# Designs tried in a protein design run: peptides against a protein of PDB entry 4ASU. Part 94

Target 1, 270 residues: chain A of PDB entry 4ASU
Amino acid sequence: ATLKDITRRLKSIKNIQKITKSMKMVAAAKYARAERELKPARVYGVGSLALYEKADIKTPEDKKKHLIIGVSSDRGLCGAIHSSVAKQMKSEAANLAAAGKEVKIIGVGDKIRSILHRTHSDQFLVTFKEVGRRPPTFGDASVIALELLNSGYEFDEGSIIFNRFRSVISYKTEEKPIFSLDTISSAESMSIYDDIDADVLRNYQEYSLANIIYYSLKESTTSEQSARMTAMDNASKNASEMIDKLTLTFNRTRQAVITKELIEIISGAA
Target 2, 83 residues: chain B of PDB entry 4ASU
Amino acid sequence: FTFASPTQVFFNSANVRQVDVPTQTGAFGILAAHVPTLQVLRPGLVVVHAEDGTTSKYFVSSGSVTVNADSSVQLLAEEAVTL

## One batch from the design tools (peptide; made by RFdiffusion4, then SolubleMPNN)

Design b2_p14_3_s2 (from b2_p14_3, 7 letters changed)
Fold by OpenDDE base, seed 3:
Structure b2_p14_3_s2 (fold): chain B 270 residues (1-270), chain C 83 residues (1-83), chain A 14 residues (1-14)
Amino acid sequence: as target 1 above (270 residues)
Amino acid sequence: as target 2 above (83 residues)
Amino acid sequence: SLEEARKKFNELLA
């Protein structure tokens, strides 16, 4: 490589390092906010899931329509955040298909579609874009919930797959159940709940779905920002190492060029 | 008893004496060993009666309330403010 | 280009 080539590469990597450092700082700020906002969101979301856990809602085996909701975002450069969700979605879809279930997929965030498009395009109902630019709000979750409920796809049971935040260095891809109104209404375990009006139950389900989606978005966002911060830190370190290596190469090459030029001058070949 | 909005937690697995909630079918009080039920909130006043005799008031928008067989209660409001 | 930058980012992340 010529000195010019090395210099160009050095400049490029230095610029990338500047970008990754800046992105790290941005991700750190977003992470701090997301983590603060996750605390109440987790209480809220876990509270919403309490019914399904306590009532032990079960879907009859003869019911075949299953919905998978993958929660991610539109933005990359966050390690395995998107691939982890996609991997679990694929596994779940395959297991359900093997069990004779009809599987449809909803992607929250464009990255899910990007990963699964070639293999699962026919199973996608809808993909929600413009996820990840701003912190998710309950309004956003409500829009997604409403769109799902109005989609015309009458699923029996669903799975929402998202990354649960553990710590700044750890997340876990998890699955939570989504149940249709009909499944909840027909569940034997719901018999202990007294005289629930059909309209009330419908409205309750709408809120429940929105609540769970909101929770998943908050978990996902926190996990993503943390992972991005880590990824950008790693990228910055890798860039630093590469800069050091290239700098050494530059110095060696420069000396070689100088030596060659000196030899040419001395030999009269210049 | 858990009472939260998406952005704020008011009670987290707390023991309370009574919670009055505004529902679409009417306001009702949740007492100890209340029958399991599901309700949807209407805009209105939530009153929490603590075991120590203190009363806290909240204004809530829409949401849900769940009373489970184990006497656990989840009050989840879209928006809630302390009064 | 943005594409080249992304490629380099991916290389740095890997």
Scores: peptide ipSAE 0.005, ipTM 0.857, DockQ to the pose 0.014
Fold by OpenDDE base, seed 2:
Structure b2_p14_3_s2 (fold): chain B 270 residues (1-270), chain C 83 residues (1-83), chain A 14 residues (1-14)
Amino acid sequence: as target 1 above (270 residues)
Amino acid sequence: as target 2 above (83 residues)
Amino acid sequence: SLEEARKKFNELLA
């Protein structure tokens, strides 16, 4: 490579490094906010899931309709955040199909659809876009919940798949159950609950779904921002290493050029 | 007893004497060993009676309350503020 | 070019 070529490459990589560093800082700010907002959201969401764990809600085997909700975002450059969710969605869908279940899919965030469109297009009910530009609110979760409940698809049970935040350097893709009103109302384990009005139960279920979706969004957002920070940091480090290598190459090439010129001068071949 | 909104935690697995909640069917008090139930909140006052005899008041908008067989309670309000 | 820049960017992120 000529000195000119190396210089051009150096300039390009240095510019990329500036961009990745800037993006890291932006992600860091978003992460800090997301982590703060996740603390109460986790208590809230885990609280909402407590009923299903304690009541041990089970779906009868004759019920075949299963809904998978994958939670991610529209935004890229965050490592394996989207692919991890998609991978687990595929696995769950395959397992359910093998068990003779009908599977439908909802994607929260456009990236899920982008990954699964070719292989699972017929199973998609809806994809929610415009996810990830701003922190998710309970209102956002409520909209998603209501859209699902009013979609006309009468699922029996479902799975919400999202990335749970562990630490700034770690997340885990997890699955939580969702149940239809009919499944909850017909569950034997619910018999211990005192005289639950049907209207109350319906309203309760709406809140429950919104709560779980909200929780999943907050976990996903925090995980995404942390992963983006890591990705940008890695990119910046890689760029730094490449800059160092190219700088060495530049210096060596420069020395070679100088040597060649000296030889030409000495030999009179210039 | 857990009491939280999406944005704030008021109680997290705390032991309390009694919680008064405003439900759509009427206000009721949750005591120790209350029968399991599910309720939906109406806008109103939540009063938490602590074991030490202190009381705290909150305004809630909507949400749900769950009383489980193990006496655990989850009060989840869409919006809640301390009074 | 923008395409080259994107390629390099993706390589760094890989």
Scores: peptide ipSAE 0.021, ipTM 0.869, DockQ to the pose 0.013
Fold by OpenDDE base, seed 4:
Structure b2_p14_3_s2 (fold): chain B 270 residues (1-270), chain C 83 residues (1-83), chain A 14 residues (1-14)
Amino acid sequence: as target 1 above (270 residues)
Amino acid sequence: as target 2 above (83 residues)
Amino acid sequence: SLEEARKKFNELLA
């Protein structure tokens, strides 16, 4: 490689390093906020799931329609965040299909669609885009919930798949159940609950869905930002190492050129 | 007893004496060993009676309340503020 | 090119 080539590469990598460092800082700021906002969101979301855990709602085997909601974002450069969700979605879809169930997929965030579109395009109902630019709000979750409920797709049971935040360096892809109004209404375990008005139950279900979606979004966002921060840090370090290597190469090459020139001068070959 | 909004936690697995909630079907008090029920909140006042005799008041917008068979209660409001 | 930059960027992130 010529000195010019090395210099060009150095410049390019230095620019990339600047970008990755900047992105790291942005991700760090977003992570800090997300983590703070996740604390109440987790209590809220876990609270919403309590009914399903306590009632041990089961979907009859004869019910075949299963909805998978994958939660991620539109934004890349966050390690395995999206692929982890997609992987679990694929696994779940395959398992459900093997069990003779009909599977439909909703993607929250465009990245899920990007990963699964080729193999699961026929199973996608809708993909929610413009996710991840701003921190998710309960309003956002409500919109998603309402759109799902109004989509006309009648599911018996569903799975929401998202990355649960553990720490700045750790997340776990998890699945939580979603149940249709009919499934809840018909569940034997629900018989212990006092006579619940159908309208009340419907509204309750709407809130429940919105709550769970909101929770999943908050977990996902926190996980994503932490992963992005880590990814950008790694990228910055890698760039630094490359810069060091190229700098050494540059210096060696420069010395060689100088030596060659000196030899040519001394030898009179020039 | 858990009482939370998406952005704030007021009670997390706390023991309380009574919680008065405004529901769409009417306000009711949740006592110890209340029968399991599901309700939807209407805008109104939530009153939490702690075991120590303290009473806290909150305004809630909408949401849900769940009373489980194990006497656990989840009060989840879209918006809630301390009064 | 932007494409080359993206490629390099992706390589650094891999």
Scores: peptide ipSAE 0.000, ipTM 0.857, DockQ to the pose 0.014
Fold by OpenDDE base, seed 5:
Structure b2_p14_3_s2 (fold): chain B 270 residues (1-270), chain C 83 residues (1-83), chain A 14 residues (1-14)
Amino acid sequence: as target 1 above (270 residues)
Amino acid sequence: as target 2 above (83 residues)
Amino acid sequence: SLEEARKKFNELLA
C-alpha cells in the first residue's frame, strides 16, 4: 500500500474509533438508566408471574396452538443480543413442532424478523417495529399486549423469550409462560379462585400480559445497552490496535520510500 | 405482601395486617388467611395496615390484585402515589 | 453513507 492509502485508512479508522467511543458513552448512559428502572420493573413483573407459578397452570396435551414472542429491538451493534433470542426461538419452535404443536411467532423488534424471516416467515404473525429508540414504557407494553390479544390468533399457550439482565457483562436468554384466557379459566388449579367474574378475569389477563411484556422489555433493554457498551468498547480497542499496526506500517513504508529515493539519487537513475 | 407499580416498589414481600383495595367489584379488605382471589383495581384508595399499627394510604389508577392460597398477595398498580 | 458506516462497524466487531 502507498503512503497515501495507509494515511487514508488511518484517518478512516480513527474516525470510526471516535464514533464507537461516542456510542459507548451513549450506551453507558442508557444502561445506567435502564438498570435503575429495571429494579422496580423486575419486582412488578415477577409479581405478575407469581400467580402462574403458584397456581401451576398446565395446558392440556391436546391443546396444540403455541405462540412464541421474541423480545429484542431494532438496533444493532449489541453483540449477540438478537442472535441469542433468535437461537432460543428457533430451538423452542423446533421442539414444539416435534411435539406436534402449531407454532406462531411474534417479534418485538425488527432484528428478530431480520434473522428469522427466511426460515420462519410463514410462522410470523406480526413484528413490532420502532423498538429501542426510547426506553420502553408500560404504555408501550400495553399497546403490544392489546395488539397481540386482538391479533385473531387463538393460541392455547405461549412463551415470551427475552434476555434477562444479570450484570454489566452477563445476560441470559430466558423463557416465561403466556397463557390464553381460556387456558387460565379452564385450569383445574384455578378452582380455588372460583368466584371470579369472567370480565374481571379477562381484564386481569390483559394486565398480566402487559406486565410480563413490560418486564421483558426492561430486562431486554438493560441487557442490550450493557452489551452495546461492551461491543463498542471492544470495537474501540480493535480500532486502536489497527491504528497502531497501520502506524507501524506507515513508518516502515515511509522509510522504504526514503531509501528508494536516496538510491535513485545516488545512482542517477531518476 | 408485594405492592408495586412499574416504576416504584412500595412493599416487597412484607408482612402486613390488612390491605384495603378498591376493586371493580367493590372495595374489600385483605386479612390474614384471606381466600384466594383475583381482582382488578379501579381508581381509588389503597390502605395498608402494618403490624405495628401504622397506616399508609395510596392512590392507585388501575391494575390487579392477587391473593394466593399461601397468603401471598401481589398488588400491582399501573400508577400509584403515596398520600 | 450510513449503511457503509454500519458495514464498517460490523467488520470491526467481527
Scores: peptide ipSAE 0.023, ipTM 0.876, DockQ to the pose 0.015

Design b2_p14_3_s3 (from b2_p14_3, 8 letters changed)
Fold by OpenDDE base, seed 5:
Structure b2_p14_3_s3 (fold): chain B 270 residues (1-270), chain C 83 residues (1-83), chain A 14 residues (1-14)
Amino acid sequence: as target 1 above (270 residues)
Amino acid sequence: as target 2 above (83 residues)
Amino acid sequence: SLEEARRRFEALLA
């Protein structure tokens, strides 16, 4: 490589490093906010899921329609955040299909569709785009919930798959159940909750779905920002190492050029 | 007893004496060993009676309330403010 | 802007 080529590459990598450092800082700020907002969101979301855990809602075996909601975002450069969700979605879809169930998929965030479109295009009902530019709000979750409920797909049960935040360096892809109104209404375990008005139960279910989606979005966002921060930090470090290596190469090449020029001068061989 | 909004937690697995909630079917008081029920909140006042005799009031916009067989209660409001 | 820089960066990685 010529000195010019090395210099050009150095400049390019230095510019990339500046970008990755900036992105790291942005991700760090977003992470800090997301983590703060996750605390109440987790209490809220886990509280909403308490019914399903305590009531032990079971879906009859004859019910075959299953909905998978994958929660991610539109934004890349966050390590394995999207692929982890997609991987679990694929696994779950395959398991359900093997069990003779019909599987439909909803993607929250365009990255899920990008990964699964080729292999699972026929199973997708809808993909929600423009996810991840701003922190998710309860309003956003409500819109998603409403769209799902109005999709016309009469699922019996479902799974929402998202990355749960553990720490700044760790997340875990998890699954939580979602149930249709019919499944909840027909569940034997719900008999102890007698005298519930059908309209009340419908509204309750709508809130429940919105609550779970909101919770999943908050977990996902926190995990994503943390992962992005880590990814950008790693990229910055890798760039730094490459800069050091290229700088050494530059110096060696420069010395070689000088030596060659000196030899040419001394030998008179122009 | 858990009482939270998406953005704020007021009670987290706390023991309380009584919680008065505004529901679409009417306001009711949740006491110890209340029968399991599911309700949807209407805009109104939530009153929490603590075991120490203190009373706190909140305004809620909407949401849900769950009373489970194990006497656990989840009051989940879309928006809530301390009064 | 950081957004422009990000877009450029993503384009470079694409």
Scores: peptide ipSAE 0.029, ipTM 0.887, DockQ to the pose 0.018
Fold by OpenDDE base, seed 3:
Structure b2_p14_3_s3 (fold): chain B 270 residues (1-270), chain C 83 residues (1-83), chain A 14 residues (1-14)
Amino acid sequence: as target 1 above (270 residues)
Amino acid sequence: as target 2 above (83 residues)
Amino acid sequence: SLEEARRRFEALLA
């Protein structure tokens, strides 16, 4: 490689490093906010899931319609955040299909669609875009919940798949159940709950769905920002190492060029 | 007893004597050993009676309340403010 | 050049 080539490459990598460092700082700021906002959201969301855990809601085996909601975002450069969700979605879809279930998919964030569009396009009901630019709000979750409920797809049960935040260096892809109004209303385990009005139950389920979606969004966001911060840090370090290597190469090449030029001058070849 | 909004936690697995909630059906008082039930909140006043006799008041916009068989209660409001 | 930079960037992230 010529000195010019090395210089160009150095400049390019240095620019990339500047970008990755900047992105790291942005991700760090977003992570800090997300982590703060996740604390109440987790209490809120786990509280909403308490019914399903305590009542041990089950869907009859003869029910065939299953919904999978994958939660991620539109933004890349965050390690395995999206692929982890997609992998679990694929696994779940395959297992359900093998069990004779009809599976439909909702993607929260465009990256889910991007990963699954070739193999699962026919199973997608809707993809929600413009996710991840701003912190998710309960309003956002409500919109998603309403869209699902108004989609016309009458699922019996479903799975919401998202990355649960564990620490700044760890997340875990998890699945939580979602149930249709009909499934909840007909569940034998719900018999212990006294005098539940049908309208009340419908409204309750709407809130429950919104609550769970909101929780999943907050977990996903925190996980994503943390992962992005880590990814950008790694990229910055890798760039630094490459810069060091290229700098050494530059120096060696420069000396070689100088030597060659000197020889040419001395020999009269130049 | 858990009482939270999406952005704030007021009670997390706390022991309380009584919670008064504004429900759409008009049921308001949740006491110890209350029968399991599901309710939806209407805008109104939530009053939490602590074991020590203190009372706390909150305004909520909407949400849900769950009373489970194990006497655990989840009060989840879309918006809530301390009064 | 842009494509090369993109490839390098992706490689750094791998």
Scores: peptide ipSAE 0.027, ipTM 0.886, DockQ to the pose 0.013
Fold by OpenDDE base, seed 2:
Structure b2_p14_3_s3 (fold): chain B 270 residues (1-270), chain C 83 residues (1-83), chain A 14 residues (1-14)
Amino acid sequence: as target 1 above (270 residues)
Amino acid sequence: as target 2 above (83 residues)
Amino acid sequence: SLEEARRRFEALLA
């Protein structure tokens, strides 16, 4: 490579490094906010899931309609955030199909559809776009919940798959159950709640769904921002290493050019 | 007893004497060993009676309350503020 | 080109 070529590459990589450093800072700011907002959201969401854990709700085997909700975002450059969710969605879908279940999919965030469209297009009910530009609100979760409940798809049981935040350097893809009103109403373990009227239970279930979706969005957002921060940091380090290598190459090439020119001058070949 | 909104936690696995909640079917008090129930909140006043005798008041907009067989309670309000 | 720059950027992120 010529000195000019190396110089051009150096300039390009230095610019990329500036971009990745800037993006890291932006991601860090968003992460800090997301983490603060996740603390109450986790208590809220875990609280909403408590009933299902304690009641041990079972779906009868004759019920075959299963809904998978994958939660991510529209935004890239965040490592394996989207692929991790998609991978678990695929695994769950395959397991359910093997068990003779009908599987439908909802994607929260456009990236889920982008990954799964070719192989699972027929199973998609809806994809919610415009996720990730701003922090998710309970209102957003409510909209998603209402859209699902009003979709006309009468699922029996569902799975919401999202990345749970563990630390700034770690997330884990997890699955939580979603149950239809009919499944809850017919569950034997709910007999201790027999004094609950149908209207109350329906309304309760609407809140429950919104609560779980909200929780998943907050976990996903925090995980995503932390992962993006890490990805940008890694990119910056990679760029730094490449700059160092190219700088060495530049210096060696420059020395070679100087030596060649000197030889040409001495030999009169110039 | 857990009491939270999407944005704020008021109680997290706390032991309380009694919680008064406004439900769509009427306000009721949740005591120790209350029978399991599910209710939906109406806008109104939540009153938490602590074991030490202190009382805290909150306004809630909507949400749900769950009383489980193990006496755990989850009060989840869409919006809540301390009074 | 913009495409080349994008490719390089993506490579750094991989």
Scores: peptide ipSAE 0.029, ipTM 0.892, DockQ to the pose 0.013
Fold by OpenDDE base, seed 1:
Structure b2_p14_3_s3 (fold): chain B 270 residues (1-270), chain C 83 residues (1-83), chain A 14 residues (1-14)
Amino acid sequence: as target 1 above (270 residues)
Amino acid sequence: as target 2 above (83 residues)
Amino acid sequence: SLEEARRRFEALLA
């Protein structure tokens, strides 16, 4: 490589490093906000899941329709955030299929569809786009919940798969259950709950679904921003290392060129 | 007793004496030994009676309330403000 | 619906 080539590469990598540093700062700011907003969202979401845990709602084995909701975003450059969700979705779908279940998929965020389009396109009901530019709101979750409930797909049970935030350096892909109105209504464990009107239960389920979706979105967003921050930091460090290596190469090449020129001058061969 | 909105937590696993909630079927008080129930909130006043006798009032828009067999209560409002 | 509930809430605050 000529000195000119190395210089061009150095300039390019330095520019990339500037971009990654900038993106890191942006991600850091978004992470800080997301983490702050996650605190109440987690209490809210975990509260919504409490019924299902405490009531030990089980879906009868004869019920075959299972919905998988994968939660991520439209934005890349966040490490394994999207692939982890997709991987678990694939695993769950395969397990359910092996058990004789019908599986349908909803993707929250375009990246899920992007990863699964080839292998699971026929199983997708809907993909929600424009996720990740702004922090998710309860309104967003409500829209998703309503669309799901109005989709006409009568699932018996489902799984919402998302990345749960653990720390700035750690997330875990998790699954939480969702249940249809019919499944909740027919669950034996629900018999202890007094005088539940069908309309009340329907409304309750709508809120429950919205709540869980909202929670998952907040967990996902926080995880994503933290992962992006880390990814951009790593990219910046890698760029720095590459700059150092190229600089050394540049110096060596420069010396070689000088030496060659000197030899040509001395030898009279120029 | 847990009382939260998507953006704010008012009570997190707290022990309270009584919670008055506005439901679509009517307002009722939730006591420590209340029977398990599921209800949907209507816009209205939530009153939390703490064990120390302190009473706190909140206005909620909509949401849900769950009373479980273990006496745990989850009050989840879409929007809530301290009054 | 959630939207209706929200509208009602806004109306009450207004």
Scores: peptide ipSAE 0.013, ipTM 0.868, DockQ to the pose 0.109

